# Ledger of designs, part 141: peptides against a protein of PDB entry 5VZU

Target 1, 271 residues: chain A of PDB entry 5VZU
Amino acid sequence: GRTLEDIFHEHMQELILMKFIYTSQYDNCLTYRRIYLPPSRPDDLIKPGLFKGTYGSHGLEIVMLSFHGRRARGTKITGDPNIPAGQQTVEIDLRHRIQLPDLENQRNFNELSRIVLEVRERVRQEQQEGGHEAGEGRGRQGPRESQPSPAQPRAEAPSKGPDGTPGEDGGEPGDAVAAAEQPAQCGQGQPFVLPVGVSSRNEDYPRTCRMCFYGTGLIAGHGFTSPERTPGVFILFDEDRFGFVWLELKSFSLYSRVQATFRNADAPSPQ

## One batch from the design tools (peptide; made by RFdiffusion4, then SolubleMPNN)

Design b2_p21_7_s1 (from b2_p21_7, 8 letters changed)
Fold by OpenDDE base, seed 3:
Structure b2_p21_7_s1 (fold): chain B 271 residues (1-271), chain A 21 residues (1-21)
Amino acid sequence: as target 1 above (271 residues)
Amino acid sequence: SEREKEREEKLEELRKEFNVK
């Protein structure tokens, strides 16, 4: 009978053939577009830029990390037969931090799945509530015909009502020192391990992480068919490394900064 | 057959694990 290995090999052969067809079809018709590095902002979680990401059977792909307020985005610079270049491979919600359990419980995939799905439900509720406020405001003010209601003049009188006393009660303004939420100290990184059954290309990933956030990954069939967003976890390891756990795919992508310096890669300043 | 169903489920798992990202 066909083993899982036989099925995997057949699927890999199909992928290689698809990659070959795409490469051969466009060989004589390549259009080159200049890409620019995103501008760095002080509030960026890490420096934006190019990363090498592990995409399972696709191999290494180049992803641009950029920050957009409380969202981060990974955009494919290299594409594959499923997800073309220019697509947002990952979208990260920096408002929704994921708290990983202790190292013992991090091996449990069901625990990670529970935590992520609870955050996913909160994100959906917030999107529904924010959608309702935007809908009600466009009440059609129908053109009120300004009927010219007439001038009636009535005059009367000056009634004097009385003296109410100025009670002085000098309530001291209690200085509610708004406890400035100390920016959560970039705490000592917590021990990190992948859950059992989450595939990685290798075991050479950072064993300590700084923080995690909820995010979504883009998946599709061959030729970008039926594209959808699946839940996942963005894991910040350090300034040059992050990961993404694709929850439904039970897979891990490691992203490492491209150390190459590009001349004239900065976006032109808006004139 | 139950074997064909198990094979189809395994194929779908492999399709979910590989070549979708």
Scores: peptide ipSAE 0.239, ipTM 0.714, DockQ to the pose 0.125
Fold by OpenDDE base, seed 1:
Structure b2_p21_7_s1 (fold): chain B 271 residues (1-271), chain A 21 residues (1-21)
Amino acid sequence: as target 1 above (271 residues)
Amino acid sequence: SEREKEREEKLEELRKEFNVK
């Protein structure tokens, strides 16, 4: 029977063949696009830039991390047979934090799955509600032709008198002790471990994370067929490392900053 | 057989894990 090694070997052969086919198709028609590094903003979660990500059997891929208000985006600089270059491999919602359980419960894939799926459902509800508000707001700007209604002289209605006695209802101000929301301890990293059954290229990932957020990963068949977004977890480890847990794939991608300096890589200032 | 189905499911899980992202 096919061993796991036979399956992996057949799979790697298919990927190599597809990479060869793609290379051979482009031999006569290379289009070069300049890539610029995103400008850094003060409110960026970490410095934007190039990261090397682990993509299972595809190996290492180059991803550009950029920030767009309350969203972060990973864009493929290198593509694979499934997801081409220029696609948004990950989209991160910086409004929706994921709280990881304690280290013992982090090993439970079903617990992580529950947490992520609950957040996914909230994101869907907010999108439905926000879609309704945006829809209703556009419908009411029918051009009201302001027909000039003629100024009928409204008669002087008489000055009825003043005698409203102020009732001294001395409602004691109940001291609503505003429970000071303890500022979420943003500073101390928490212990991190992958759930059981989540694959990683190796066990050499950071064992402490700073923050986690809800996100979606792009998946597709060979040749970018039937592309869809799957739920996942963005894990910030440090200034130079983040991860993405692909929940439905039970896979982990580790992203590490490319430490190379590039000349003339800054985006031209918008004129 | 159930074993062939489990194997196809595991092959599909492996294909999903390795290829689709």
Scores: peptide ipSAE 0.238, ipTM 0.718, DockQ to the pose 0.142
Fold by OpenDDE base, seed 2:
Structure b2_p21_7_s1 (fold): chain B 271 residues (1-271), chain A 21 residues (1-21)
Amino acid sequence: as target 1 above (271 residues)
Amino acid sequence: SEREKEREEKLEELRKEFNVK
């Protein structure tokens, strides 16, 4: 049978061949498209823009980060043999914050997996409920033909009776001390470490994070075959750095802002 | 089996190197 080494060598050969095919396309025709930076909004988690992301064996790729209400999106500006340019490499749900455990429990991959899968299930339930409300709302506009069904009349019945006394029982209002959600101290970042068995190309990632969110990453075979979304964690480190943990791939991507200033790169104002 | 576990561990190592993202 094929050894695991044979399968690895075949995949690496195919990846090199695909990169060669795409590179050889440059001998025939180059198409240039202007890219605009997304406009910054006051409610954006960080300034939108270009980031360089770590994509394992593909190396560094350029990703545009943009905000769309309660969602963030990473769009590939540079593609690879699996996921082409213009695809949404990551989609982040800013409604679903991930709470990381303490630093000791962050080393446990199964704990992170549990937390992410619980959030994934909540997201699926919300999508099912929202689908039902949209379905039921269309059914009830049947034309109510106003048939004037007639005035039937009856009847009287009567009477009794009197007394029952006003029991005083002064049940003390138990002050349910609403456990004040301690305002998540926005200032002090939480200590951060990757779980055991999550691959990072470099050990030089930020060891403190501000906040995390549920998200999904796009994966595919060579030539963008069988594309699917896998669960993951978006990790905000600072204004210029974020991460994505690809849970099923046990991989980490670090994204760092491209510090280049572009003249006239702002999106034209919608006229 | 122990061989099945070793094969699954090696497949998991390969999946980490199979950058499909």
Scores: peptide ipSAE 0.233, ipTM 0.716, DockQ to the pose 0.145
Fold by OpenDDE base, seed 4:
Structure b2_p21_7_s1 (fold): chain B 271 residues (1-271), chain A 21 residues (1-21)
Amino acid sequence: as target 1 above (271 residues)
Amino acid sequence: SEREKEREEKLEELRKEFNVK
């Protein structure tokens, strides 16, 4: 019977063959497109830019990280046989922070799965509610053919009415209990470990993280067939490193900033 | 058998890990 090793080898051969076919097709027609780095904003979680991500058997891929209000986006700069370049490999909802459990419970995949799926359901509910508000707002534009009834010039009347007295009521200054803005704890990194059964390309990932957010990863078959979004966790490690836990895939992608400086990589100012 | 399930789960994990993202 086929061993797990046989199946792994068959799969790797298929992936290599697909990668070879795709690369060989590009040799006949190369289109060059300039890539612009997103402008950095003060409110960006980290500096936007190019990252090298680990994609299992695909190896290393280049991803552009960008910020869009309460969302972050990873866009593939390099494609693979499943997900082509220019697709949004990850979409991060910065409204939905994930609190990781203690280090002992972080080893439990089912605990992480529970936390992520609970957030997924909240996101789904918010999308349904926001879809209803957007739907109800469109329904009331019935064409009111308001016929232009002629503007009769109704008159001036100047009525003077009088000097109502300034009541001095000296309402006591209620003590504004200054809700102590808990200083945004410049979050000391919490201990981080991957759950048991989550694969990583390397065990050399950061063992502390600043914060985590709910996100979705894009998956597809060969040739971008049946593309879907799977739930996951964005892990911010530091200014130059983040991770994504692909929950349904039980896989971890580590993203590390491309340290190369590019000349003229900034987006042209909108004229 | 439990071994066949574990094998099929591991096959599905391999398929998901290597050829989807």
Scores: peptide ipSAE 0.219, ipTM 0.711, DockQ to the pose 0.151

Design b2_p21_7_s2 (from b2_p21_7, 11 letters changed)
Fold by OpenDDE base, seed 4:
Structure b2_p21_7_s2 (fold): chain B 271 residues (1-271), chain A 21 residues (1-21)
Amino acid sequence: as target 1 above (271 residues)
Amino acid sequence: SMAEEERKKRLEELKKEFNVP
């Protein structure tokens, strides 16, 4: 019988062949689009920019990380046979922080799955509620026929006078001991390990992470067939590295900043 | 459902793509 290794080898050869066919077929019809780096904002979780990812048979991919208020986006700069360039490969909801358990419980895939799925249901509820508020708000603008009510000149009622004495009531300043919210030590990384049964291309992922967020990844068949969002975890390791755990795929993608300096890569100011 | 089985099959195919070294 075919070994799992034989099946993987055949599948890898097919993907390489598909990549070769796609690249060769389009070689004569390449549309070049200039990519601009998103401007960095003070509130950005990390500096936006280009990241190199390696996941599965696709090899080296380039993703643009950008921030959009309480959302982050990974946009494919390189396409693959499944997902073309310009697609949002990952969407991160920065409102929905994931707290990882201790290292012992982090190895339990079912625990991570539970946490992620609970957050997914909260996000779905918030989207339904926000959809209802947006729907109900539009329904009540019936056409207010602005009947021009005539401007009756209501009279100049007079200047009543001055004297109200300031009562000195010296209420003692109760020492509201402002419990100094200890600034959440946003800087202390927590120990990190992948759950058992999550595949990583390299074991050389960071063993400490700063924070995690709920996100969705885009998955599709070859030729961008049946595209859907799958739940996952965005893991911020440091200023130059993040990961994404594809929950349903049981896979991990590591992304590292492209250290190349680009001249004239800044977005033109909107003239 | 048949749709769930097709989705499961597709996820296993995609999982192979992500797990190929």
Scores: peptide ipSAE 0.227, ipTM 0.818, DockQ to the pose 0.575
Fold by OpenDDE base, seed 1:
Structure b2_p21_7_s2 (fold): chain B 271 residues (1-271), chain A 21 residues (1-21)
Amino acid sequence: as target 1 above (271 residues)
Amino acid sequence: SMAEEERKKRLEELKKEFNVP
């Protein structure tokens, strides 16, 4: 019988052949689009820009990392047979930190899965609650066509006098116990290891991470069929490296900053 | 459910694309 390795090798050859056919067919009809690097903001977690990723069998992928308030986004610069260029391969929620356990418990995939799924349910609840508030606020602006009832001339009833003494109801200011925002511990780098059974294309990943966040990755079939978001973990290693753990796929993608300096790649200043 | 089995099959196909053994 074919081994799992034989099936994997055949599938890898098919994907390489598909990539070769796609690249060779497009050589005659390439539309070039100028890419602008996003401007850096002081509050950005790291400098935005181009990152090269190890993403499955498709080879080298280029992703643009950008920041959007409390969200980060990875946008595909290179397309693949499943996900075309310009799609958001990863969406990171910077509101929802993932606390990794100790190094021994980090090897347990079920522990990471529990932590990520608990955060996913919180994100789902917050979206439902925010959807209800937005729904109730829009329902009340039915256009009351106030039919203009004809102005009956109201007779001048006489001006009775002014003597409304304002009662000083001294409502004691209830001490709103300000929930002490736990100081965002500037995350000292912690030891990092992939869980057992999470595949990495390269075992040469950083063994220390700064912080982790909840995120979702885009997955699809060939030709961008049935696209869906799968839960994962964004791992910030340093200023030039981040990872993404695809929880359901049990895969890890490492992204490293493209060190090439591009002339005239800066976004035009908003006039 | 049939939908969960189809999703599981699709995830196993996608795992192969991700070099997940």
Scores: peptide ipSAE 0.049, ipTM 0.683, DockQ to the pose 0.587
Fold by OpenDDE base, seed 3:
Structure b2_p21_7_s2 (fold): chain B 271 residues (1-271), chain A 21 residues (1-21)
Amino acid sequence: as target 1 above (271 residues)
Amino acid sequence: SMAEEERKKRLEELKKEFNVP
């Protein structure tokens, strides 16, 4: 019978052959675009830049991480047979933090799936509500002729006098010990493990993470057919490493900063 | 629906691409 290894080898050979055919067919019609590194902002979650990731059987892919207010984006620098270069491989919603459970419950894929799908439904509701407010706001721009309402004179409130008799009412101090939620120590990473049944190309992933956010990944068939967004989890490990859990694909991609320095890679200052 | 079956098939094909060791 075909082993899993045989199936993976056959699929890898097909993808290599497809890549070779595409690259050879277009050898005479290459468009070159200069890539500039995104400017760093003080409020960026980590320094923006180039990251190398494992993207299934395609091997190592390069993505550019950039920050756009309350969103982060991973843009493909390398294309593959499914998704061309310049597409947003991941979109991260920095408004929707995911709290991972304890280490035992992190092994439960159904628990992670529940948490992610609950956040997805909240994001969908917020998009529907924001669509209604934008629709109603356009209807009410009838020209309100702002008739100048006449300035009514502020009547001087009379200075009532000083007779402060001190009433001694000895109300008992009810000790409502509000359990101050200890601010989750922003400096120590929480223990991290992949759920059972989530595949990782490398088992050498960070076992602690700083924070997680809701995100969506782009998936498509060969030739960028039927592109759609699938739910996932962005995992920040450190300044130079992040992961993405593809929930429906049950896969994990690890991204590591490209440490190479590029001369003249900064965007020209907007004049 | 046929669209859900096609999506399911595509997800299974993509799982093979993503889960290659």
Scores: peptide ipSAE 0.318, ipTM 0.866, DockQ to the pose 0.610
Fold by OpenDDE base, seed 2:
Structure b2_p21_7_s2 (fold): chain B 271 residues (1-271), chain A 21 residues (1-21)
Amino acid sequence: as target 1 above (271 residues)
Amino acid sequence: SMAEEERKKRLEELKKEFNVP
């Protein structure tokens, strides 16, 4: 029988062959495009820029992280056999923070799955409500000249009476102690561990995180077939590292800032 | 549903493509 090692070796050979086929298809016409680093803004969660990812077996992935108001975006700089360069590999909703449970409950994949799916449903509801408000505003301009059909006067009846006494019960105003939302201690990272059954290419990931957000990742078959967005968790570790948990794939990708200094890589100021 | 089973099968195929162990 084929060993698990034989199957792994065959699959790795197939991925290398596919990568070679996709790269060699362009051998006759290479178009080079200059990429610019996105400008940093004061409200950016971290400095935007290039990150190197460990995603799957495809080797070194390069992603540009950029911020767009309450959204962050990871754009592929490197293509792979599934997803071409220039695609948005991850989209992060900075409106929907994910609060991780304690370290014991973080090991439970079903708990993380529950939290993410609840946030996904809220995002879906907000999109439906915002779609209805935009739809109703366009429809009302038709001047329906509704003719005034005459109101007939129907009359009826008077029924009775009785007397029930006003009981004075002086209910004390229960002090609704507004549970002061404890200011999330911005300074100390929360202990972090991957859930059991989430695969990581390397166990050397940060064991503390600053904050997490709901996000979606792009997945596709070979040749960018049937692309879809899958739910996940964006994990901010520090200024130079973030992760993405692919919930449905049960995988984790670690991204680290490219520390190379690029000369003249800043976008020209809009004149 | 048949659609959920087909989606599950497709996700298992995609997991293999992404080399998720």
Scores: peptide ipSAE 0.029, ipTM 0.654, DockQ to the pose 0.458

Design b2_p21_7_s3 (from b2_p21_7, 8 letters changed)
Fold by OpenDDE base, seed 1:
Structure b2_p21_7_s3 (fold): chain B 271 residues (1-271), chain A 21 residues (1-21)
Amino acid sequence: as target 1 above (271 residues)
Amino acid sequence: SEEEKKRKEKLEELRKEFNVP
């Protein structure tokens, strides 16, 4: 019978052939675009920049990590047969932190799936509620027919109304106990392991993580057919490494900072 | 549905691409 290795070898040969066809097709018509590194902001979770990511059989891809308020984005710098360059391979919601269980329960894929799907439903509810508030606010601007109010010129006189002294009703300001937002504990590194049945190209991933967030990954068929977002987990390991767990694919992608220094790659100052 | 079947098939193909043994 076909082994998993035979199926993988056949599929790898097909992907290598596709990569060869695409590379050879573009050799005659290469368009070069300058890529600028995003500026770092003080509130950025880590320094934005170029990361090398692993995508199973596709091998190594280059992704630009950038921060956009409460969202992070991984943008493909290299394309593949499914997803072209310039697409957002991952979108991270920095409002929706994922709390991983203990190391024993992290091995349970169903537990991770439960946690991620519960957060996905909260994100959907928030989008529906915010859509209703935006919808109700637009409905009330019926076209007020501007009836032409006639310009009556009445010049009537400046009657000096008397100095009524407003009484100082010293209403005591009720102590609104500002619920002290507990300072986001700079998360002590938590032991990290992939769930059983989540594939990683390399077992050489960090065994400690700083924090996790809900996110979505982009998936498509060959030629960017039927593109959709699939739920996942962004895992921040350190300043130079993050991961993404593709929940439905049962796959893990490790991203490592490109350590190369680029001259003149900084974004031009907004003039 | 037929759409769910096509989505399942797509996910199975993508799992082969992502999940190198």
Scores: peptide ipSAE 0.515, ipTM 0.933, DockQ to the pose 0.620
Fold by OpenDDE base, seed 2:
Structure b2_p21_7_s3 (fold): chain B 271 residues (1-271), chain A 21 residues (1-21)
Amino acid sequence: as target 1 above (271 residues)
Amino acid sequence: SEEEKKRKEKLEELRKEFNVP
């Protein structure tokens, strides 16, 4: 029978062949484009820039992280057999924070899946509601000539009657102790562990995270066939590290800042 | 559906790619 090793070797040979085909197709027409680092903004969650990530068998990938108001974007600098360079590998919704459970419940993949799918449904509802408001605003009210509706007569509604006594029942105002939302301690990261059955290439991932957000990852077949967005979790560890949990793939990608100082890599000031 | 089957097969291949150590 085929061993797991035989299947692994066949799959690795296919990926190497696909990489070879894509590189060989461009042998005669290498175009070089300068990449500029995004300018940092005060409201950016972390400094934008280049991050190195791992996608299982694809190996090392380079992604540009950038911020766009309440959205963050990972753009592929390196292509792979499935997704070409310049595509948005991850899109993060900074409006939709994911609250991770305690460390014990973080091991439960079904709990993380529930939390993410509930946020996905809220995002979908907000998109439908915002689409309806934009649709109704284009209803050209043509000037409906107000035909004068005829004066219907005032029916005199009758007068009755007096008496009911004021019962004084002084119901004590139950002190609704507003559960003070404990200000999420902005400074101390929470303990972090991957759910059971989520694969990571390396067990050397940060065991503490600052915050998590809902996001989507781009997936496609070889040659960028049937591209779609799959739900996931963006995990901010620190200023130089973030992760993405691919929920449907049961996979975790770790991204680390490229520490190389690039001379003249700043975007030209908008003229 | 046939589309759901093709999507399932695509996700199974992608899991092999992403979950290789």
Scores: peptide ipSAE 0.502, ipTM 0.930, DockQ to the pose 0.627
Fold by OpenDDE base, seed 3:
Structure b2_p21_7_s3 (fold): chain B 271 residues (1-271), chain A 21 residues (1-21)
Amino acid sequence: as target 1 above (271 residues)
Amino acid sequence: SEEEKKRKEKLEELRKEFNVP
């Protein structure tokens, strides 16, 4: 029977052949577009820029990370046989933080799946409610003829006098049980491990993360067939590294900043 | 459905692509 290794080798050969066919089509009209680095903003979670990601058989891909208010986007700079360049490979909702469990429970894929699917359902509910408010708000613009209500004269309320009797009522200080603010461990990263059955191309991923967010990844068949968004987790490790857990794929992609300096890659100043 | 079958097949192929050891 074919080994798992034989299947992966055959599939890798097919992907290489597809890349070769696409690049060897002499009749392909090549369009060149200048890519600019996004401007950095003080409120950006990390500096925007180019990251290199690993996608199993696809190998190394280049993604542009950018920030758009409470959303982050990973845009493909390199295409693959499934998803062309310029597509948003990942979209991160920075409003929906994922709280990872302890290390023991982080090994449980079903626990991570539960947490993410609960957040996904909240995001769907918020989208439905926000759609209703936007619908009802358009209906209530009937022309309110603002009839000018006549300015009723402000009657001068008389200055009641100064009777200053200080009633001493010594109300007992009710013990406000100070809810112990668990110190926001803003400084110490949380221990991080991939769930059992989530594949990583390299086990050399950071074992500590700063924070996690709900996100979606783009998936498609070859030739960008039936594109859809699949739920996942964005893992921020540090200023130069993030990950994405693809739940339905049971895969982890590690993204590392491209440290190359580019001349004249800054976006032109808005005129 | 036939669409669910195609989605399953797509996810299986993507797992092979993403989960190379």
Scores: peptide ipSAE 0.517, ipTM 0.934, DockQ to the pose 0.606
Fold by OpenDDE base, seed 4:
Structure b2_p21_7_s3 (fold): chain B 271 residues (1-271), chain A 21 residues (1-21)
Amino acid sequence: as target 1 above (271 residues)
Amino acid sequence: SEEEKKRKEKLEELRKEFNVP
């Protein structure tokens, strides 16, 4: 019978062949697009830019990380047989922080799955509520018939109401010692480990993370068939490294900053 | 459903792509 290894080899050969066919087909029609680096903003979680990721059999991919208020986006700079260049491979909701459990419970895939799926349902609820507010706000633009209400000039008078001196009741405001919310220790990373059964192409991933957020990854069949968003976890390790856990795929992608200086890569200022 | 079956098959193929040993 075919071994699991034989199936993986056959699939790898198919992906290599597809990649070869695509690259050969595009050789006759090379469209060059200039890529601009997003401008850095003070509120950006990390410096935006190019990151190198690994996607199992797809090998090396380049993703542009950018920040858009309370959202981050990973945009594919390199395409693959499933997802073309320019697609948003990951969308991160910076409003929905994932709290990882202790290191022991981080090994439990079902615990991570529970946490992520609970956040997914909250995000869906917020989208439905925000959709209703946007829907209800449009319904009340009934045509304001501009009835020209006439300019009546009523001028009436300046009545001087009197100087009531209310008394000095000196109630001592009790010192409610506002318990200083300890500034969330943004600086100390927490221990990090992948759940059992999550595949990583490299076991050399950071064992400490700064913070995690809910996100969605884009998945499709070959030729970008049936594209959909799958839930996952964005993991910020440091200024130059982040990960994404593809929950349904049981896969981890590590992204590392491209340590290259690009001349004239900044977006042109809007004229 | 047939759609759920197709989605499952797609996820299985994607797991092979992402989880090459």
Scores: peptide ipSAE 0.514, ipTM 0.933, DockQ to the pose 0.585

